# Peptides against a protein of PDB entry 5YCA: the designs that were tried, part 50

Target 1, 132 residues: chain A of PDB entry 5YCA
Amino acid sequence: RSLPAERNPLYKDDTLDHTPLIPKCRAQVIEFPDGPATFVRLKCTNPESKVPHFLMRMAKDSSISATSMFRSAFPKATQEEEDLEMRWIRDNLNPIEDKRVAGLWVPPADALALAKDYSMTPFINALLEASS

## One batch from the design tools (peptide; made by RFdiffusion4, then SolubleMPNN)

Design b2_p11_3_s1 (from b2_p11_3, 4 letters changed)
Fold by OpenDDE base, seed 1:
Structure b2_p11_3_s1 (fold): chain B 132 residues (1-132), chain A 11 residues (1-11)
Amino acid sequence: as target 1 above (132 residues)
Amino acid sequence: APPLSLDELAA
């Protein structure tokens, strides 16, 4: 598959220690029609543009928003490029479409596979390890 | 109700 040409410079080094990012994560309880659910989020700011994106985890089963990962990693991607990647995820990984929230969500192992592809492993490790 | 957007989730 082909990923967008320009990647968020925040993710220039995939080998960094993730532990300093853990305390930067925040848990929040969201009320949905069928009850509350806890999410963990990590604010990721593009050091050049200063535009933030939030990486998202469902606390209960540790599902990660693949859509949030893609949008953070590739801030200049077109909708078509996003759609193509989401289709690839559907065809090659094990995503979940949750009726409560938008986008594709993937289990931890799949999230880490995507993280490697997007060069954002430290951030996903931190998000997965953070307390909820 | 429609699903919560990622932008709304991040707010």
Scores: peptide ipSAE 0.634, ipTM 0.942, DockQ to the pose 0.943
Fold by OpenDDE base, seed 2:
Structure b2_p11_3_s1 (fold): chain B 132 residues (1-132), chain A 11 residues (1-11)
Amino acid sequence: as target 1 above (132 residues)
Amino acid sequence: APPLSLDELAA
């Protein structure tokens, strides 16, 4: 597959310690028609553009929004590039499409595989380890 | 009702 050429400089070093990021995560309860659900989010700000993106986790099963990861890692990606990657995820990983929320969501192991590809392992480790 | 967008989730 082909990933976008320009990556968020926030993710220049995939080897950083993730633990300082854990307390930066925030949990929130969202009410849906079928009941409440808790999400954990991590604000990731591009150090050059100062534009933030939020990485998202479903607290209950630790599913991570692959779409949020992609958009944070590749802020200048086209819709076509995103669609291509989402198709790859569908074909190669184990995504979930939840009727309550948009995008593709993947289990923790898949999220970490994507994190390696996107050079954002510390951020996904922190998001997975944060309390809800 | 349509699913919440990621932007709405992050709001």
Scores: peptide ipSAE 0.635, ipTM 0.942, DockQ to the pose 0.949
Fold by OpenDDE base, seed 5:
Structure b2_p11_3_s1 (fold): chain B 132 residues (1-132), chain A 11 residues (1-11)
Amino acid sequence: as target 1 above (132 residues)
Amino acid sequence: APPLSLDELAA
């Protein structure tokens, strides 16, 4: 598959130590019609544009928002490029679509596979290890 | 109700 040409410079080095990012994660409880759910989020700021994106994890099953990953990794991507990648994820990984929240959510192993493709491994490892 | 957008989730 083809990924967008320009990647967030925040993710220039996929091999960095993830542990300093763990305490930067924050848990939040969101009330839904059928009850509360906890999410963990990590604020990721593009060092050039200073535009932040939040990476998202469902605390209960550690599902990660693939959509949040893509939008953070490829800040100049078009909606068409995002749609194509999400279709690729549907065809090649094991995403879920939760009626409570938008986007595609993938299990930890799939998230780490995407993280490798997007050069986001330290950030996804931190998000997965953070407390809720 | 529609699902929460990622922007709403991050607010």
Scores: peptide ipSAE 0.635, ipTM 0.942, DockQ to the pose 0.946
Fold by OpenDDE base, seed 3:
Structure b2_p11_3_s1 (fold): chain B 132 residues (1-132), chain A 11 residues (1-11)
Amino acid sequence: as target 1 above (132 residues)
Amino acid sequence: APPLSLDELAA
């Protein structure tokens, strides 16, 4: 597969220590028709454009929003490029569809595989280790 | 009800 050419400069170094990012994560409880669910989010701001994106984790099973990862990593990507990547994820990884929330969500191991591809490893490690 | 968008989830 091919990924978009321009990547968020926030992710220029995939080898940085993730531990300083852990306290930047925030947990939130959202009420759904079938009951409450807790999500953990990490605000990621593009240092050049100053546009923020939130990386999202379901607290209970640690599923990560692959869609949020892609949109943060590739802020200038077209809808067609996103659709192609989401199709690749469906065909090659183990995504789940949750009727409560939009996008593709993947288990921790798959999230870390995507993080390597998108150069986001410190951010995903922090999101996974944060308390809920 | 329809699923929450990622923007709504992050708000």
Scores: peptide ipSAE 0.634, ipTM 0.942, DockQ to the pose 0.942

Design b2_p11_3_s2 (from b2_p11_3, 5 letters changed)
Fold by OpenDDE base, seed 5:
Structure b2_p11_3_s2 (fold): chain B 132 residues (1-132), chain A 11 residues (1-11)
Amino acid sequence: as target 1 above (132 residues)
Amino acid sequence: APPLSLEQLAE
């Protein structure tokens, strides 16, 4: 598949140590009609544009928002490019639909596969290892 | 109620 041409310079090196990112993650409890759910988020700031994006994890099952990953990795992507990638994820990975939250979510193994494609492995490892 | 957007989760 084709990914957007320009990638967030934050992700220039996929091999960096992820451990310094772990304490930067934050847990939050969100109240839903059927009860509370905890999410873990990691603020990722583009070093050139200074625009932040938050990577998101559902604490309980460690599902990661693929949409958040894509938007952080490819800040200049069009909606059409995002839609194409989300369709690819639906066809090739194991996405999870949750009526409480928007976007496409994937299990940890799929998130790490996407992280390799998007060159953001340290950030996803940190998000997965953070406490909730 | 509609699902929370990622932007809303980030607030």
Scores: peptide ipSAE 0.600, ipTM 0.932, DockQ to the pose 0.916
Fold by OpenDDE base, seed 3:
Formats: C-alpha cells, sequence, structure tokens
Structure b2_p11_3_s2 (fold): chain B 132 residues (1-132), chain A 11 residues (1-11)
C-alpha cells in the first residue's frame, strides 16, 4: 500500500528507548451511558509545527486507536489518504469499531505492526506499558 | 448518542 509522503518528524527514529515515554502517559475515566471506561493517552507534539495529537488506548483490552496513530504520523495527509489506509486496515488487520468512540481501534499486535509502518514503535510500546 | 470524536476523547 501507499502511505502519505511526509511523516511527522517526531517519528524520525523508530529505535529509541520507549521507557522515558511511559510516565508521560495519562489515564482518564470517561462516563458513557453504559458506564465508565478508562482510556490512556499520550500527547505527541510535532517538533516543527508544534501541533499536538493524542495517541489513545482503551485500558481494559489495550486496543489502540489506529486513526489517532495515522493522524499523528501523517499531519499533511488528505482525507482520501486516510480513508484508503483505514480500508487497508479493515481488509488486512483485526480492527474494532466501538459504538462509544470514533475511528478504528486495533489490538496490541496490530498496533505494533502499524507502528512499524509509521515509524512510531517507541510511542506505542510506551502507551501499551503505561498503567491505568 | 453519537460516538465521541477523537478530539472529544482528548478533552
Amino acid sequence: as target 1 above (132 residues)
Amino acid sequence: APPLSLEQLAE
């Protein structure tokens, strides 16, 4: 598949130690009609544009928002490029569409596969290891 | 109710 040409410079080195990022993660309880759910978030700021994006994990089953990953990794991507990648994820991985929250959510193994493609492995490892 | 957007989730 084809990914957008320009990637967030925050993800220039996929080999960095992830452990310093773990304490930067934050857990938040959100109230839904069917009850509360905990999410873990990691704020990722583009060092050039200074625009932040939050990477998201559902605490209970460790599902990661693939949509949040894509938007952080490819800040200049078009809607068409995002739609094509989300279609690829649906066809090739094991995404979940949760009625409570938007976007595609993927299990940890799929998230790490995407992280390798997007060069953001340290950030996803930190998000997965953070306490909730 | 409609699902929360990712932006709303980050608030």
Scores: peptide ipSAE 0.599, ipTM 0.932, DockQ to the pose 0.941
Fold by OpenDDE base, seed 1:
Structure b2_p11_3_s2 (fold): chain B 132 residues (1-132), chain A 11 residues (1-11)
Amino acid sequence: as target 1 above (132 residues)
Amino acid sequence: APPLSLEQLAE
């Protein structure tokens, strides 16, 4: 598949040690109509533009927001490019669409597969290992 | 109620 041409320079090196990122993650409890749910988030700031995006994990089942990953990795992507990638994820991975939260969410293994594609492996490893 | 946006989750 085709991914957007410009990637966030934050993700220039997919081989970096992820452990320093673990304590940068933050857990939060969100109240929903059906009850509370805990999320873990990692703030990822584009070193050139200084624009932050948050990578998101559902604490309970460790589902990761694929949408958040894509938007962080490809900050100049069009909506059409995002839609194409989300359709690819639907067709090739195992996403869930939770009625409480927007976007596509994928299991840890799928998140790591996407992380490899987006050069985000250290960040997703940290997000998955962070406490909640 | 509508789902929370990713932007709202980040707040």
Scores: peptide ipSAE 0.602, ipTM 0.933, DockQ to the pose 0.917
Fold by OpenDDE base, seed 2:
Structure b2_p11_3_s2 (fold): chain B 132 residues (1-132), chain A 11 residues (1-11)
Amino acid sequence: as target 1 above (132 residues)
Amino acid sequence: APPLSLEQLAE
């Protein structure tokens, strides 16, 4: 597969310590027709453009939004590039599509595999370790 | 009912 050419400069170093990011995560309870669900969010701001994106985790099973990861990592990507990556994820990883929320969600191990590809491992580790 | 968008989750 091919990933977009330009990556968010926030993710220039995949080897940084993730622990300072843990307390920056925030839990939120959202009411759905079938009942409440808790999500954990991490605000990620592009240091050059100052545009923020939120990385998303379902608290209960630690599923991570692959779509949120992609959009944060590649802020200038086209819809076609996103669709191509989401198809790759469907074909190669173990995603779920939850009827309550949009986008493609993946289990923790898959999220960390994507994080390596997108150079955002510290952020995904922090999101996974944050309390809910 | 349609699913919540990622933008709505971020609000």
Scores: peptide ipSAE 0.600, ipTM 0.933, DockQ to the pose 0.942

Design b2_p11_3_s3 (from b2_p11_3, 5 letters changed)
Fold by OpenDDE base, seed 5:
Structure b2_p11_3_s3 (fold): chain B 132 residues (1-132), chain A 11 residues (1-11)
Amino acid sequence: as target 1 above (132 residues)
Amino acid sequence: MAPLSLEELAK
């Protein structure tokens, strides 16, 4: 598959230590019709544009928003490029179905596979290890 | 593309 050409410079080094990012994560309880659910989020700011994106995890099963990952990694991507990547994820990975949330969500192993592709492994490791 | 917020993701 083809990924967008321009990547967020925040993710220039996929090998950085993730542990300093863990305390930067924040848990948030959201009320849904069927009850509350906790999410963990990590604010990721593009050092050039200063535009932040939030990477997001469902606390209970550690599902990660692939949509948030893509948009953070590729800030200049078109909607068509995003749609193509989300279709690739549906065809090649194991996304979950949750009608309560927007975007495409994937289990931890798939998130780490995407993180490698997007060069954002430290950030996903931190998000997965953070407490809720 | 515009970034997603937790509020935007939750519905």
Scores: peptide ipSAE 0.064, ipTM 0.740, DockQ to the pose 0.129
Fold by OpenDDE base, seed 2:
Structure b2_p11_3_s3 (fold): chain B 132 residues (1-132), chain A 11 residues (1-11)
Amino acid sequence: as target 1 above (132 residues)
Amino acid sequence: MAPLSLEELAK
């Protein structure tokens, strides 16, 4: 598959220690028609553009939004590029269907695989280890 | 593309 050419400079080093990012995560309860659900968010700010994105985890099963990852990693990507990547994820990984939320969500192992591809490993590790 | 917000994620 082909990923977008320009990547968020926040993710220039995939080998950094993730532990300082853990306390930066925040839990939030969201009300849905079938009841409340807790999400964990990590604010990721592009150091050049100063535009923030939030990485998202469902607290209960640790599913992570692949869509949020992609948009954070590739802020200049087109919708077509995103659609292509999401199709790849559907075909090659194990996305989870949740009608309550938008985007494509994947289990932790798949999120870490994507994190390696997007150079986001410290951020996804922190998001997964954060308390809710 | 525009970033995802929590509000956009919630349906």
Scores: peptide ipSAE 0.067, ipTM 0.742, DockQ to the pose 0.130
Fold by OpenDDE base, seed 1:
Structure b2_p11_3_s3 (fold): chain B 132 residues (1-132), chain A 11 residues (1-11)
Amino acid sequence: as target 1 above (132 residues)
Amino acid sequence: MAPLSLEELAK
């Protein structure tokens, strides 16, 4: 597959220690029609544009929003590029279906696979290890 | 693409 050419400079080094990012995560309870659900978020700010993205994890099953990952990693991606990547994820990984949330969500192992592809492993590790 | 907020992720 082909990923967008320009990546968020925040993710220039995939080998950094993730530990300092863990306490930066925050849990939030979101109310849905069928009841509340807890999410963990990590604010990721592009050091050049200073535009923040929030990486998102469902606390219950540790599913990660692949959509949030992609948009954070590739801030200049077109909708077509995003659609192509999401299709690839559907075809090659194991996304979950949750009608309550937008975007495409994947289990932890898939999230880490994507993190490697997007060079954002420290951030996903921190998100997964954070308490809720 | 624009960044996602919690509200944007929640339906």
Scores: peptide ipSAE 0.062, ipTM 0.740, DockQ to the pose 0.127
Fold by OpenDDE base, seed 3:
Structure b2_p11_3_s3 (fold): chain B 132 residues (1-132), chain A 11 residues (1-11)
Amino acid sequence: as target 1 above (132 residues)
Amino acid sequence: MAPLSLEELAK
């Protein structure tokens, strides 16, 4: 597959210690028709554009939003590039189906595989280890 | 692309 050419400079170093990011994560309870669900989110701000994105995890099963990862990693990506990547994820990884939420969600192992591709491993490790 | 917010995620 072909990923977008320009990546968020926040993710310039995939080898940094993730532990300082853990306390920056926040839990939020959202009400759905079938009851409440908790999400964990990490605010990631592009140091050049100053535009923030939230990386998101479902607290219960640790599913991660691949859509949020892609949009944070590739700030200048087109809709066509996003659609192509989401199709690749559907064809090659193990996305889950949850009718309550938008975007494409993947289990922790798949999220870490994507994190390596997008150079954002410390951020996904922190998101996965944060308490809910 | 515009960033995805928690509010946008929740249907």
Scores: peptide ipSAE 0.069, ipTM 0.742, DockQ to the pose 0.131

Design b2_p11_3_s4 (from b2_p11_3, 3 letters changed)
Fold by OpenDDE base, seed 3:
Structure b2_p11_3_s4 (fold): chain B 132 residues (1-132), chain A 11 residues (1-11)
Amino acid sequence: as target 1 above (132 residues)
Amino acid sequence: MAPATLEELAA
């Protein structure tokens, strides 16, 4: 597969220690028609454009939004590029279906595989280790 | 109900 050419400079070094990012994560309870659910989010700001994106985790099963990862990693990607990547994820990884939330969500192991591809490993490790 | 968007979850 082909990923977008331009990546968020926030993710220039995939080898950094993730532990300083853990306390930057925030848990929040969201009300849905069938009851409340807790999410953990990490605010990721592009150091050049200053545009923020939130990486999202479902607290209960640690599913991660692949859509949020892609949009943060590739801020100038087209809708067509996103669609192609989401199709690749559906065909090659193990996304979950949750009617409560939009986008494509994947289990922790798949999230870490994507993190390697997108150079986001410290951020996903922090998001997974944060308390809820 | 319609699913919550990522923008709504982040708000």
Scores: peptide ipSAE 0.563, ipTM 0.923, DockQ to the pose 0.941
Fold by OpenDDE base, seed 2:
Structure b2_p11_3_s4 (fold): chain B 132 residues (1-132), chain A 11 residues (1-11)
Amino acid sequence: as target 1 above (132 residues)
Amino acid sequence: MAPATLEELAA
């Protein structure tokens, strides 16, 4: 597969300690037609553009939004590039189906695999380790 | 209802 050429400079170092990021995560209860669900989010701000993106986790099963990861890692990506990556994820990983939420969501192990590819391992580790 | 967007989840 082909990932976008330009990556968010926030993710220049994949080896950083993730623990300082844990307390930056925030849990939020969202009401859906079938009941409430808790999400954990981590605000990730591009140090150059100052544009924030939120990485998202469903608290109950720790599913991570692959879409949020991609959009944060590759802020200048085209829709075609995103579609290509999402198709790759469907074909090669184990995305979950949840009709309550948009985007493609993956289990923790898959999220960490993507994090390695996107150079954002500390952020995904923090998101997964944060309390809900 | 339509699925919640990522923007809605982050609001």
Scores: peptide ipSAE 0.562, ipTM 0.923, DockQ to the pose 0.923
Fold by OpenDDE base, seed 5:
Parts: structure tokens; sequence; C-alpha cells
Structure b2_p11_3_s4 (fold): chain B 132 residues (1-132), chain A 11 residues (1-11)
């Protein structure tokens, strides 16, 4: 598949130690019609544009928002490029369906596979290891 | 209700 040409410079080095990012994660309880659910967030700021994106994890099953990953990794991507990548994820990985939340969510193993593709491994490892 | 957007989750 083809990914967008320009990547967030925050992710220039996929081999960095992730542990300093763990305490930067924040847990939050969100109320839904059928009850509360806890999410863990990691604020990722593009060092050039200073535009932040939040990487999102469902605390209970550690599902990660692939949509949040893509938007953070490829800040100049078009909606068409995002749609194509999300379709690729549906066809090649194991996304979950959760009617409570928008976007495409994937289990930890898939998130790490995407992280490798997007050069986000330290950030996803930190998000997965953070407490809730 | 419609699904919560990523922006709403990040608020």
Amino acid sequence: as target 1 above (132 residues)
Amino acid sequence: MAPATLEELAA
C-alpha cells in the first residue's frame, strides 16, 4: 500500500526509548449511554507545526485508535488517503467495532504493526504500558 | 446517540 508522503517529524526515530513517554499518558473516564468507560490518552505535538494530536487507547481491552495514529503520523494527509488506509486496515488487520466511539480501533498487536509502518513504536508502547 | 468523535474524546 501507499502511505502519505509527508510524516510528522515527531516520529523521525522509531527506535527511541519509550519509557519517558509513559508518565505523559493520562487516563479519563467518559460517560456513555450504557455506562462509563476509561480511555488513556497521549498528547503528541508536531515539533514543527506545534499542532497536537491525541493517541487513544481503550483501557479495558487496550484497543488503540488507528485513526488517531494515522492523523498524528500524517498531518497533511487527505481524507481520501485516510479512507484508503482505513480500508486497508479492515482488509488486512483485525479491527474491532465499537458503536460508542468513532474511527477505526485495533487490538494491541495490530497497533504495534501500524506503529512500525508509521514509525510510532515508542509512542504506542508507552500508551499500551500506561496505567488506567 | 452518534458515536463519540475522537475530538470529543480528546476534549
Scores: peptide ipSAE 0.558, ipTM 0.923, DockQ to the pose 0.944
Fold by OpenDDE base, seed 1:
Structure b2_p11_3_s4 (fold): chain B 132 residues (1-132), chain A 11 residues (1-11)
Amino acid sequence: as target 1 above (132 residues)
Amino acid sequence: MAPATLEELAA
């Protein structure tokens, strides 16, 4: 597969210690028609554009929004590029379907695989380790 | 009800 050409400079180093990011995560309870659910989010700000994106985790099963990862990693990606990557994820990983939330969500192991591809491993490790 | 968007989750 082909990923977008330009990546968020926030993710220039995939080997950084993730532990300083853990306290940056925030848990929140969201009300849905069938009841509340807790999410953990990590604010990721592009150091050049200053545009923030939030990486998202479902607290209960630690599913991560692959869509949020992609949009943060590739802020200039086209919709077609996003669609292509989401299709690849559907075909090659193990995404879950949750009617309550939009986007494509994947289990922790898949999230870490994507994180390696997107050079954002420290951020996903922190998101997964954060308290809810 | 429509699923919550990522933007809504981030609000």
Scores: peptide ipSAE 0.564, ipTM 0.924, DockQ to the pose 0.923

Design b2_p11_4_s1 (from b2_p11_4, 3 letters changed)
Fold by OpenDDE base, seed 5:
Structure b2_p11_4_s1 (fold): chain B 132 residues (1-132), chain A 11 residues (1-11)
Amino acid sequence: as target 1 above (132 residues)
Amino acid sequence: APPASLEEVAA
């Protein structure tokens, strides 16, 4: 597959220590029609544009929003590029579409696979290790 | 109701 050409400079080094990012994560309870659900969030700010994106984990099953990962990693991507990547994820990984929240969500192993592709490994490791 | 947006969850 083809990923967008320009990547968020926040993710220039995939090998950095993730542990300093763990305490930056925050848990929150969101009320949905079917009941409450806890999410863990990590604010990721593009150091050049100063535009933030939140990476998100469902606390219950540790599913990660692949959509949020893509949008954070590739801030200049077109909707078409996003759609193509989401289709690739559907075809090659094990995503779920939760009726309560938008986007494509993937289990931890898939999230880490995407993280490697997007050079986001430290951030996803931190998000997965954070308390809820 | 439609699913909550990622932005709404992050708010």
Scores: peptide ipSAE 0.281, ipTM 0.867, DockQ to the pose 0.956
Fold by OpenDDE base, seed 2:
Structure b2_p11_4_s1 (fold): chain B 132 residues (1-132), chain A 11 residues (1-11)
Amino acid sequence: as target 1 above (132 residues)
Amino acid sequence: APPASLEEVAA
């Protein structure tokens, strides 16, 4: 597969300590037609453009939105590039498509694999370790 | 009803 050429400069160093990011995560309960669900989110602001994206985790099973990861890592990606990556995820990982929330959601191990590819390891570690 | 968008959930 091929990933977009331009990556969010927020993720320039994949080796940084993730622990300072943990308290920046926030949990919230969202009401859906079939009942409430808790999500943990981490606000990630591009230091150059100042545009924020939220990384998302389902609290119950720790599934991470791969879509949110991709959009944060590659803010200038085209829809075609996103579709290509989502197809790769479907073919190579173990994503789920939740009826309540759009996008592909992957288990923690898959999220960390993607994080390595996107240079987002500290952020995904923090998101996974945050309380809900 | 369709799933909520990521942007909607994050708002």
Scores: peptide ipSAE 0.375, ipTM 0.895, DockQ to the pose 0.942
Fold by OpenDDE base, seed 1:
Structure b2_p11_4_s1 (fold): chain B 132 residues (1-132), chain A 11 residues (1-11)
Amino acid sequence: as target 1 above (132 residues)
Amino acid sequence: APPASLEEVAA
């Protein structure tokens, strides 16, 4: 597959220590028609554009939003590029589509595989280790 | 009802 050419400069170094990011994560309870669900989020701000994106984890099963990862990693990606990547994820990983929240959600192992591809490993490790 | 957007959940 072909990923977008320009990546968020926040993710220039995939080898950084993730532990300082853990306390930056925040848990929140969201009310849905069928009841509440807890999410953990990490605010990721592009240091050049100053545009923030939130990385999202479902607390209960630790699923990570692959969609949020892609949008944060590739701020100039087209909708077509996103669609192609989401199709690749669907065909090659183990995503779920939750009826409550949009996008593709992947289990922790898949999230870390994507994180390596997107150079986001410290951020995904922090998101996975944060309390809920 | 349709699923909530990521932006809505993150807000």
Scores: peptide ipSAE 0.414, ipTM 0.903, DockQ to the pose 0.962
Fold by OpenDDE base, seed 4:
Structure b2_p11_4_s1 (fold): chain B 132 residues (1-132), chain A 11 residues (1-11)
Amino acid sequence: as target 1 above (132 residues)
Amino acid sequence: APPASLEEVAA
């Protein structure tokens, strides 16, 4: 597959220590028609554009929004590029389409695989390790 | 109801 050419400069170094990011995560209980669910989110701000994106984790099963990862990593990606990547994820990983929240959600192992591809490993490690 | 958008959840 081909990923977008331009990546968020926030993710220039995939080898950084993730632990300082852990306390930056926030847990939030969200009410849905079928009941409450807790999400953990990490605000990621592009240091150049100053545009923030939130990386999202479902607290219960630690599923992470691949869609949020992609949008944060590739802020200038076209919808076509996103669709292509989401199709790749569907075909090659183990995504879940949750009825409550849009996008593709992947288990931790898949999230870390994507994180490596997107150079987001510290951020995903922090998101996974954060308390809920 | 349709699923909430990521933006809605993050807000």
Scores: peptide ipSAE 0.400, ipTM 0.900, DockQ to the pose 0.950

